# Peptides against a protein of PDB entry 5IXI, part 13

Target 1, 141 residues: chain A of PDB entry 5IXI
Amino acid sequence: TPLLDASSLEYLFAQGQYDLVKCLAPIRDPKTEQDGHDIENECLGMAVLAISHYAMMKKMQLPELPKDISYKRYIPETLNKSIRQRNLLTRMRINNVFKDFLKEFNNKTICDSSVSTHDLKVKYLATLETLTKHYGAEIFE

## One batch from the design tools (peptide; made by RFdiffusion4, then SolubleMPNN)

Design b1_p10_3_s3 (from b1_p10_3 with H2K W8L)
Fold by OpenDDE base, seed 1:
Order: structure tokens, then sequence, then C-alpha cells
Structure b1_p10_3_s3 (fold): chain B 141 residues (1-141), chain A 10 residues (1-10)
């Protein structure tokens, strides 16, 4: 597949985020219980990528983001509903781990490295291809 | 590039 120009990449990235969150591009069915857990982790990772991209595009630092920044708006709605059904301690754990990882990712990966918004979009779309049932294949095949 | 998708939640 040839390299996408900047405008095409922006469009696909935006559309991919929307399709993932709205479950228009549903995540693949887990093959095993561990696979299901891995899928959830990937979804949460996608949220980190999306939030980091947003922050970089807006030239915002993490402290400037709303205190209630969360994965909730950046993961598939089905997964979000599932997480909301889990007990309080589990949700607290997920929230804490997510926030800590988000900070670490931005500090160590984004700020300390040469990672660009372009890199994040490419990584996001590449992951989307492996994460969804059919949507991602149409982008790169 | 630290992979954000690697085992975020044990």
Amino acid sequence: as target 1 above (141 residues)
Amino acid sequence: FKNPLKDLFP
C-alpha cells in the first residue's frame, strides 16, 4: 500500500476514531479469555494514542487537559459499558492505571522522543486494522 | 516509540 498523503491520513484517522468508538467498526471477537483481555488493553491503548494526539495537536500539556480526562470517550462504547458494570475497585484500578500510563507515555514517549502526530496516526490506524473485524483491512489492503 | 498497547492492564 502506498504512503498516504497528509490529508488522507487525517481523514482516515478521524474516521477511524469515530468508527471504533461508535462500534461501526466493531472490535474482533476474542479467541480466548486472554485474547479478550488483550483486546481491552489495546482499546485502552488506542485511547492513549488518541488523547496524546489531541494534546499535541492543540499544543496542550497534560496538566492543561480536563481533570476528568478519561478513556471513556475514546474506546468502543460497548467496552465502556462493560467497564461501567464492573465493581468500584476495578474501575478505580483501571482509571489509575490509565492515568499513570497516559502521563508516562506523554513524558517518556512523546516529550523525550521524536514521536510526531503523524506517527501516532499511523500507529492508531495500524492497530485499528488488527483490532477490528473488517474495517482495518479495507484501509491497508 | 514506547508501545502504548503492550499490557496496559494486568
Scores: peptide ipSAE 0.031, ipTM 0.680, DockQ to the pose 0.204
Fold by OpenDDE base, seed 2:
Structure b1_p10_3_s3 (fold): chain B 141 residues (1-141), chain A 10 residues (1-10)
Amino acid sequence: as target 1 above (141 residues)
Amino acid sequence: FKNPLKDLFP
C-alpha cells in the first residue's frame, strides 16, 4: 500500500465513504451465493469501521451516540434497499447482530487497545479496494 | 486488531 500523509488519508477516507454509500464505487458482483453473503458482511463491517471512527472523532462512547445511528447510512444504498425489502425477522436479526458487534468492537478493539482513527481509515480503505469493482484499485495504483 | 469484516452475520 502506498504511503499517505495525514491530510491525504483523511480526504481519501471521507471520499471513499461517500463513494461507497452513493454507489459511485460499486461493490463487486458476487461470484456465488456465499460470495454475496460475504460481500454483505464486508459492507456491514465497513459500517462498523465508519461509525467507530465517527465516535472516536467526536470522543463519544457508544451509549452516548444517538440511538438512530445504524448501518443504514454507512452501507451502499443498493444494499440498504435490499435489506429493507427483507422480512421483519431478518431485519431484526441484522440490526441486533450489528449492534452487538459494534458494541463489542468498540469495547474490545477501540477502548481496550491502541487502535487509532488512523488505523480505522487504513483498514477502511484497504477493504474498499477488495470490496469494490475498480475504485480501490485507483486509490492504491 | 479484531477483524470486523469476518463472520459478522453467520
Scores: peptide ipSAE 0.031, ipTM 0.679, DockQ to the pose 0.206
Fold by OpenDDE base, seed 4:
Structure b1_p10_3_s3 (fold): chain B 141 residues (1-141), chain A 10 residues (1-10)
Amino acid sequence: as target 1 above (141 residues)
Amino acid sequence: FKNPLKDLFP
């Protein structure tokens, strides 16, 4: 992969978020049932990265974010629709696990200053490359 | 050292 300057990285990160959520860069087809679950987890992880990056850029602590913070606006729209079709208990589990992980990630990783906004952007784009069908390849061609 | 970003949403 080529080395990206700061301005290029910022642009690609912003564009990547938009493309993932709007399904302009569609996620890859699952090869197995477990692969589908892994893809979903990666998408939820992308939401954690995006939200954490936003909080860091705004110099906000997690409690200062809206109480109803959710993954819904940070994952592919197709996946969001899929999750909404699941039963109440499943949706509650996903919501709770997400919020718990987000809190833990910010408290133990971000607040300790062990991870920078640069690191989050790099991780986001790297994950995007493995998660989508052709978008990652297009970026680095 | 452990990569803090490696295991997201395990």
Scores: peptide ipSAE 0.027, ipTM 0.654, DockQ to the pose 0.130
Fold by OpenDDE base, seed 3:
Formats: structure tokens, sequence, C-alpha cells
Structure b1_p10_3_s3 (fold): chain B 141 residues (1-141), chain A 10 residues (1-10)
């Protein structure tokens, strides 16, 4: 991958978030049931990265974030609609697992490993490349 | 650095 200066990386990260959520960079089609589950997990992981980056940029801890913070605004809109159609118990499970993972990531990864906003941007864009059909490949060409 | 993209649902 080509080296990106700070300004370029910041721009690409912001644009990548927008394109993923708005489905301008559509996620790849699942090849199997397990692949579909993996894609969903990756999308939820992208939400964790985005939220964590936001918190770090604002110099705030997770307890300072809104209590109702959710993945809903940080995943592809198509996936969000799909999740909303699932039964209550499934949605509750997803919500709880996500919140627990977000908390764990903040405490165990960011704080303990001193992950920087730069690291999160790189990880986000790298995952975007593997998750989307064509958009990610164009970024790193 | 824990991989945040590991399975959220074990």
Amino acid sequence: as target 1 above (141 residues)
Amino acid sequence: FKNPLKDLFP
C-alpha cells in the first residue's frame, strides 16, 4: 500500500465511514452462511472502530458517551434494516454483545495497548478493502 | 492490539 500523509489518511477515513454506512461502498456478497455471519461481524467491528476513534478524538471515555450508543449509525444501512427485522431476542443479543465488546475493546485494547487514532484509521481502511466489493481496492491501488 | 474484527459472537 502506498504511504499516506496525515491529511490524506484523515480524508480517506472520513470518506470511508460515509461510504460504508451509506452503502456507496457496498459490502461483498456472502458465499456461505458462515461467510454471511463473518461479514456481519466485520461490520459490527467497523462500528467499534468508528466509535472508539470518535471517543479518542473527543478525549472522552466510554462512560461519557451516550448511554444509548449503538452500532446502528456505524454499519451499512442495508444491514441495519436487516437487523431491525429480526426478532426481539436476537436484537437484544446483538445489542448486548456489541456493548460488551465495545467496552472490552476500550479497556483491553485501547487503554492497555495504547492504540492511537492513526492505528484505528489504518485498521478501518484495511478492513474496508476486504469487506467491500470494489471501493477498498481502489483506495490502495 | 486485539483484533476488533474477531467474531463478536463466539
Scores: peptide ipSAE 0.031, ipTM 0.674, DockQ to the pose 0.209

Design b1_p10_3_s4 (from b1_p10_3, 3 letters changed)
Fold by OpenDDE base, seed 3:
Structure b1_p10_3_s4 (fold): chain B 141 residues (1-141), chain A 10 residues (1-10)
Amino acid sequence: as target 1 above (141 residues)
Amino acid sequence: FTNPLKRLFP
């Protein structure tokens, strides 16, 4: 992990979110079916990090967030389109698991630990590096 | 900060 000052880290985190969602930093091609599932899970995890960071910056708890908060705005648009094409039961499962994990992450990871907004930004950028083809490498090389 | 996000979804 390169040494970044606070301003640089803030900038890279904001830009990284934009690039991931807009597919300007495209996710890597899966090598296997399981790898594809892992990539999808990591993308959903990125949404958890982004939402949690937002909540922390606004000094608000999850119950204060919009009731319809979802991963849809925080994952690659290509993946979002893919998920929307799946059957209703699958989409419901993903939605429910995501919401449950978001709550758990907030309570057990954010509230019960020393995790800070700084930690979330670092984790986000580190995960972005592993998910994307070249964008992450450009940041950390 | 460990890896809490690994394989979060079934």
Scores: peptide ipSAE 0.035, ipTM 0.684, DockQ to the pose 0.162
Fold by OpenDDE base, seed 2:
Structure b1_p10_3_s4 (fold): chain B 141 residues (1-141), chain A 10 residues (1-10)
Amino acid sequence: as target 1 above (141 residues)
Amino acid sequence: FTNPLKRLFP
């Protein structure tokens, strides 16, 4: 991973979020069914990082975030459409698991271990490299 | 650092 100054990292993080959500940096094709599930997990993990970063930047605790906070705006639009087409019980499960994970991440990682916004941006971009077809290579090679 | 990429769904 190349060394980036703070301003460059901020720019790349913002652009990376936009490119992921808008599918300008499309996620990689699954090689197997399990790989497809892993990709979805990675995307949801990216949403956790993005939301946590947002909360930290706004100096907000999770209970202070809007009640409608969700992964929907922080994952690829293609994946969001796919999830939306699943049945109600599946969507409820995804929502609940995501919310629980978000709470756990913030409590154990953010609040208890002094993780910085810098750390979140680095983790996000590093994951983006592995998740997308070519975008990560453009940035880190 | 809790792994944000841990399996969310079985």
Scores: peptide ipSAE 0.037, ipTM 0.691, DockQ to the pose 0.199
Fold by OpenDDE base, seed 4:
Structure b1_p10_3_s4 (fold): chain B 141 residues (1-141), chain A 10 residues (1-10)
Amino acid sequence: as target 1 above (141 residues)
Amino acid sequence: FTNPLKRLFP
């Protein structure tokens, strides 16, 4: 992996978010049911990274974010549509678990550690490379 | 650094 300056990293991070959400960089095909479940977890993790990065950049705490903060705008649109088709209890669980995880991540990782926006961008792009079919290779080739 | 990919579903 080549070394990227700050400007290049910022560009790739922004572009990566756009491509993931818009499915321009489609997520990899699941090999098994468990793999599909893992992919969903990875996507939700990507949403946590993206939201946390946004909050840090805006110097906002989670309570200052919209009350209805959600993963919906930070995951692939195809996955968002899939989740909306699930039953009420499942959707409630996903929402609650996500919010709890986001809060935990913010408190324990962002606030209590030295994690920077740079670290979040690196982690995001590294995950994007493994999550998508060919996008990771396109970034560095 | 907490793993941001921590499993959300059991």
Scores: peptide ipSAE 0.037, ipTM 0.693, DockQ to the pose 0.199
Fold by OpenDDE base, seed 5:
Structure b1_p10_3_s4 (fold): chain B 141 residues (1-141), chain A 10 residues (1-10)
Amino acid sequence: as target 1 above (141 residues)
Amino acid sequence: FTNPLKRLFP
């Protein structure tokens, strides 16, 4: 993995988010049903990273974020469409678990462990590499 | 620290 300066990392992080959401960097095909669930969880996890990064950059605390903040803008559009097709109870569960996890992550990881925006970008890009079919290889060339 | 990539759903 090449050493990146701050500006380069910022660019790659922004581009990576765009490519993931717009499906320009398509997520890998699931090998099993469980793998499909894992991929979904990874996408939701990346949404947590992206939202937390945004909050940190804006110097905002979780209570200051919009109450209706969700994963919708931070996951692949195809996955978002898929989730919207699921039954109400499933969608409610996803929403609630995501919100709880986001809160927990910010309280226990961001506030207590001194995680920086730099760390979040690195983690995001590293996950992007494992999640996408071929895009990750380009990042670290 | 809490890993955000940990499985959210069983």
Scores: peptide ipSAE 0.037, ipTM 0.693, DockQ to the pose 0.205

Design b1_p10_4_s1 (from b1_p10_4, 6 letters changed)
Fold by OpenDDE base, seed 3:
Structure b1_p10_4_s1 (fold): chain B 141 residues (1-141), chain A 10 residues (1-10)
Amino acid sequence: as target 1 above (141 residues)
Amino acid sequence: VDLIQEIKSV
């Protein structure tokens, strides 16, 4: 991973979140159906990273976060629209799995492994590179 | 992480 000062990393992380959600940094085209599923999984993972980072920055425990916390505002808008078009049962499952994973991530990764906000930003940007068509080139050039 | 696999297990 590239060596970035704290201010630069903070800026890139904030900008990266905005670009991903607003599709200014569009996700790459899936090469197969499984690849599409992998991309979706990684996008949902990005939401977990972003939410966890927020919670850590605010020094909030996960139970203190709003109960309606969701991936919806932390994934590409195009993907969010796609998920919204799926049947109710599927959407409920996605929501439940996401929430469960978020809790697990918080407990096992953040609390037990001493992951810092710095680590989350680095992981977020590194994943952003793999997900997007061209944005990663700008981050790590 | 593979959230899709977790969904399939539900």
Scores: peptide ipSAE 0.028, ipTM 0.658, DockQ to the pose 0.136
Fold by OpenDDE base, seed 1:
Structure b1_p10_4_s1 (fold): chain B 141 residues (1-141), chain A 10 residues (1-10)
Amino acid sequence: as target 1 above (141 residues)
Amino acid sequence: VDLIQEIKSV
């Protein structure tokens, strides 16, 4: 993996978020039903990374963010549409699990460790590489 | 970030 300077990393992180959400970097095809679930969870994880990065950049704790913060604007639009089509109880469960995970990530990773915005960008791009069909290869060849 | 493992730990 080539060394990226801070400016390059910032650009790639911003572009990567846009490409993931707009499906310009399409997620890979699931090989099994379980693989599909894994992909969805990784996408939700991407939302956690993006939100945490935002909070750190604004010097805000996650509890200071709007209580209705959601993954909806931070995951692929295709996945968001899929989730919206699921029944109310399923959607409520996903929302609750996401919020709980976001809180735990903030407490155990952001607050209790030396994780920086730089680290979050690296993790985001690395995960993006594993999730997408070809986009990651373009970045890290 | 593995949300599945987090769910399993609950």
Scores: peptide ipSAE 0.030, ipTM 0.657, DockQ to the pose 0.273
Fold by OpenDDE base, seed 5:
Structure b1_p10_4_s1 (fold): chain B 141 residues (1-141), chain A 10 residues (1-10)
Amino acid sequence: as target 1 above (141 residues)
Amino acid sequence: VDLIQEIKSV
């Protein structure tokens, strides 16, 4: 948006993360089973964006992040609870896909291109708009 | 960000 300065964007990004995780901005209802899977993948993608932003702000590489880095603190609490109820093989798949994507995103998007923290905040908020029922529309109106 | 589609594009 043309009127969002750096300070405003930083605030919205932080608030958006909080609202998503705490389900204050609830994710939209899935229309189909496939839509539900897409929503979950987008939430995991949001975790990658948030983690990457944090790493960039702290000038840390992925190997410098805690070994137990996970999506758990960066996705809606309801989704996290749902994932915990799934069988071991499913949880292993999710963990592997997430870790692989995080590495790939870092290598191909962050390291190989000029992606800034500003870009990540914009992408996060834009994705938040597509995931939530009404919260995103309020931000960009 | 579609994780599965992005991985397939690698």
Scores: peptide ipSAE 0.029, ipTM 0.652, DockQ to the pose 0.320
Fold by OpenDDE base, seed 4:
Structure b1_p10_4_s1 (fold): chain B 141 residues (1-141), chain A 10 residues (1-10)
Amino acid sequence: as target 1 above (141 residues)
Amino acid sequence: VDLIQEIKSV
C-alpha cells in the first residue's frame, strides 16, 4: 500500500517475526482440535516464508544454509516446546515434511516464479494477522 | 502442503 513504504514494511516484518517467536504476539486460541492443527500448520508455513526470505536476502540457495536449518527458531517457542515432547517418529516426520516442503517451496515458488522478498513480507504479515489474537489488527488498523 | 495431515496419514 502507499502508506507502507519499504522501510516500514521491513520493520514490521522483522518485529512480527520476533513477536511471534517470543510469544509477545500470542497465537489465537484454537476453536477445535482441527483448528489447532491448522494453526500449527500455518506456523510452520510462516517458518518457510521466513527462511525463504532470509535465503533470498543473503542470495543463498538452500544447500548453502546450515544443515540443521529447521522451523525451531521461526515458530512460537511454546509450539516448539510442544513439538519436542512428541514421540521420535512424529518429530522425524515433522522435520522431514518441513524440509521437503521448504525445498519444494524454494524450487517451485521462489526460483521458478517472480515472487520477491516484498511478496514474502506481505504474506507473512497477512498470515500473522490471522494467527494472532490482537497484534495483527494493530498493524493494519 | 498440509504438514499435519501428511504426518497423520502415515
Scores: peptide ipSAE 0.029, ipTM 0.658, DockQ to the pose 0.113

Design b1_p10_4_s2 (from b1_p10_4, 5 letters changed)
Fold by OpenDDE base, seed 5:
Structure b1_p10_4_s2 (fold): chain B 141 residues (1-141), chain A 10 residues (1-10)
Amino acid sequence: as target 1 above (141 residues)
Amino acid sequence: VDLIAEILSV
């Protein structure tokens, strides 16, 4: 079990994002309605991590990101389709909560807590393992 | 991410 160097971690992080979004690493089946809600929230959290990592790599602050920044291309395509089919009030809630959290995360977690891109990649991959059915074994074995 | 999931659930 060799240690992951920086290049290997970067590759796994990029591949993990692709596999999650394209549903090549499908998310696990929810055990309850609340579990399904938790899975969705974790996926939205993954989008926050991915966007924040991108911003840090590009040396840009959140206000410098595109004004139409969204979770849509950072979550599983199946989940994105599901969200788009929900009623207007639900979609508005999700959009607002996500935007607020992204702003809060960058201000308090990234800026104040000195989180590195390395930390974000590790957290992303660890979360990916918990969300997907069998993909975690491929990453950490 | 437990913290994110908790905040988004509110």
Scores: peptide ipSAE 0.042, ipTM 0.702, DockQ to the pose 0.352
Fold by OpenDDE base, seed 3:
Structure b1_p10_4_s2 (fold): chain B 141 residues (1-141), chain A 10 residues (1-10)
Amino acid sequence: as target 1 above (141 residues)
Amino acid sequence: VDLIAEILSV
């Protein structure tokens, strides 16, 4: 993992979010059904990181964010479409688990553990490398 | 995120 200056890290983080959501950096193919579930969870985790970063940058807590904040704008569009096709109960479960985790992450990890926006960007980009087919190689070349 | 993935699997 190369040491990046603040400006470069900020740029790569912003571009990485866009590329992930717009599927310009496609998610790797799952090796097994369980691997597919793991990839999905990692994508949802990426959404948590992105939203938390946004909240920190805006100096606001999660309760101050729009009530309809969700993973939908922060995960690959292909995955979002897949989730939308699942039954209502499954979607409700995903929504509830995500919201609960986001709340806990904000309260415990961000507030109590003094995680910085820098840490979130590094974690996001590192995860992006593992999730995507070849974008990670581009980031760390 | 690996820890996040574990929690989201609950």
Scores: peptide ipSAE 0.043, ipTM 0.704, DockQ to the pose 0.402
Fold by OpenDDE base, seed 2:
Structure b1_p10_4_s2 (fold): chain B 141 residues (1-141), chain A 10 residues (1-10)
Amino acid sequence: as target 1 above (141 residues)
Amino acid sequence: VDLIAEILSV
């Protein structure tokens, strides 16, 4: 994997978030039902990375974040629409599991392992490449 | 990042 300087990494991370959410970098088509679940799972993981990065940049602990912070602003709009169409109990379960994972990620990965914002950007972009249709291939080939 | 299997099962 080619090394990127700080400014290039910052730009690509910001642009990658925008492209993912706006579906300008569309997620790949699932090959099976399980593959579809894996894709959604990874998209929610992307939200964890993005939110954690945001919190670190703002020097905020997760409990200090606004209560309305959720995956909704950090996943593809198409996936967000799909989740919104699911019943209340299903959405509640998704919300709870996501929140629990976010807290656990913050405690064990960010706080205990001293992961930096740089590390989060690298992981985000690497995951983005695997999720989307040929996006970022020129960087991570 | 792999989330908990519960999200996958929803």
Scores: peptide ipSAE 0.042, ipTM 0.727, DockQ to the pose 0.194
Fold by OpenDDE base, seed 1:
Structure b1_p10_4_s2 (fold): chain B 141 residues (1-141), chain A 10 residues (1-10)
Amino acid sequence: as target 1 above (141 residues)
Amino acid sequence: VDLIAEILSV
């Protein structure tokens, strides 16, 4: 595979995030119920990567982000709609787990492990490749 | 399964 320079990586990351959220690169069909949960968790994980990347690019800590920061703008719109249809307790659980993980990820992975924005983009695109039906395959041809 | 996915499953 050809080596991606910084500019190409920035472009692919931005385009990949847009395509995932707008479902232009649809996520793969779950093979089992557990696979469906894994896909959902991967989407939430990608939201963490995207938010962390945003925070790092803006040179701000999580407390400086909007108080209503959430996964909603960083996951596939179809999944967001699905989550909104779930009962209150389930939504509360998802919100709490996400916020807790985001905080821990910021503290232990970003701040303490010297993870760069480059690393986040690479991880995001690699996850996108495994998560989507067709789009990710083009990245690593 | 992604490591982040595993952590979010807890």
Scores: peptide ipSAE 0.043, ipTM 0.697, DockQ to the pose 0.394

Design b1_p10_4_s3 (from b1_p10_4, 4 letters changed)
Fold by OpenDDE base, seed 4:
Structure b1_p10_4_s3 (fold): chain B 141 residues (1-141), chain A 10 residues (1-10)
Amino acid sequence: as target 1 above (141 residues)
Amino acid sequence: VDLIKEILSV
């Protein structure tokens, strides 16, 4: 947006990540069970955006990232705790889906330079607006 | 992947 310069966008993106993970910007209440699943997927998507942004800023490929790179530090802490309580097969599925998604996103979107760090920040903040209860209104008001 | 499309559609 023309109203947000690069410096402002960088600040909002960093603060948004912190607020989401620390639950200072709490995610919205699910309306249905399917909505809850959609919210979880959105959070995992946020993790992909954040990790991809980090990788691009460091000019690193996914294999160069720490071996323990995961969604765990990039999603709301409450959701992370919830996932840890799930059975082994469910956790394995989530981990595999996330890893596959991250890999595909990197190979087909990031590596071909079709998406910039600017685009990732915009997408992150836009998703944050729809995902959280009231924080998004503060960002774009 | 559908999830990628969802993210990019935001």
Scores: peptide ipSAE 0.078, ipTM 0.774, DockQ to the pose 0.175
Fold by OpenDDE base, seed 5:
Structure b1_p10_4_s3 (fold): chain B 141 residues (1-141), chain A 10 residues (1-10)
Amino acid sequence: as target 1 above (141 residues)
Amino acid sequence: VDLIKEILSV
């Protein structure tokens, strides 16, 4: 739309990240256990998008990012607290899934220059709409 | 690669 110029999109993207992490835009209730897993995976995906956007804006590759890069700062605080309470094997699985997906996304999308920062912001906001209860409607309605 | 691009296509 003509209303979503570069500056508006940048603002919405930044605000969306803040609202998701701070749970000001609360995640929708899972309908099933599988739905809960899907929501969690989408949140991890959101972290990948946010990190990748940051890396692209700073013109950095993944090896240049901090060695302790994690999803913790990029997912809802409630989810982060939940993950920290899970057993060791579950936490290891989540960490591995995130690291693998981040690497794959970087290698197959970012490093190939097939995706722009604009694309990442659009995807982030679109996903935010699907994840949250009513916040998405406020953005796109 | 193609799958990721497809997912990103809104």
Scores: peptide ipSAE 0.063, ipTM 0.758, DockQ to the pose 0.143
Fold by OpenDDE base, seed 2:
Structure b1_p10_4_s3 (fold): chain B 141 residues (1-141), chain A 10 residues (1-10)
Amino acid sequence: as target 1 above (141 residues)
Amino acid sequence: VDLIKEILSV
């Protein structure tokens, strides 16, 4: 497999985020209702990775992030639209679960500096490959 | 919890 240098990873990570959010790399079709839920969770996980990467790059602790930070800018627009159409209670639950998950992820993984921005980029791209339709083939060419 | 494990997994 080809070795991706730091500059290549930086480019692919940025482009991958853009492609995921803009649905240029569309997420895979759900096979079942449970699969759809798994896809949604994977997308929310991608948001956690992206936000954590952002925070680390800015040398910010999670409490220093804007309180209104959310998954909205870090998930596929189609999924964001779907979530926005759900009832208030459901949206509140998603928001709360996401925030709690982000905090837990930060506390257990990011704060101890055991995970680098490089690791987050690699994990993001790897997840992007499994989540999207045929996009991973281009990333790891 | 399961999502965290998934993210941290290979």
Scores: peptide ipSAE 0.071, ipTM 0.767, DockQ to the pose 0.171
Fold by OpenDDE base, seed 1:
Structure b1_p10_4_s3 (fold): chain B 141 residues (1-141), chain A 10 residues (1-10)
Amino acid sequence: as target 1 above (141 residues)
Amino acid sequence: VDLIKEILSV
């Protein structure tokens, strides 16, 4: 992978978030039903990284964030639309699992380790490369 | 837990 300075990483991270959510960098096609579930989980993971980065930049702990924090603004719009079409119990389950995962991630990675905003940007972009069809190849060519 | 490990291993 090419070496990127801090300013370049900041730009690519911001652009990558926008492209993922707006589906300008479309997620890859699932090969199987299980692959589809894995892709969805990866997208939810991207939301956790983005939210954690935001919290760190604002010098806030996750409990200090609004209680209604959600993945909705941090995942592809197509996936968000798909989730909204599922039944109420399924949506409630996804919301609860996501919140629990976000708390766990914060405890293990943000609070108890030396993970920096730089590390989160690198992980986000690396995941974006594996998740999308061609966008990652364009970034790291 | 598995998802966290996946994210951190990237």
Scores: peptide ipSAE 0.070, ipTM 0.768, DockQ to the pose 0.172

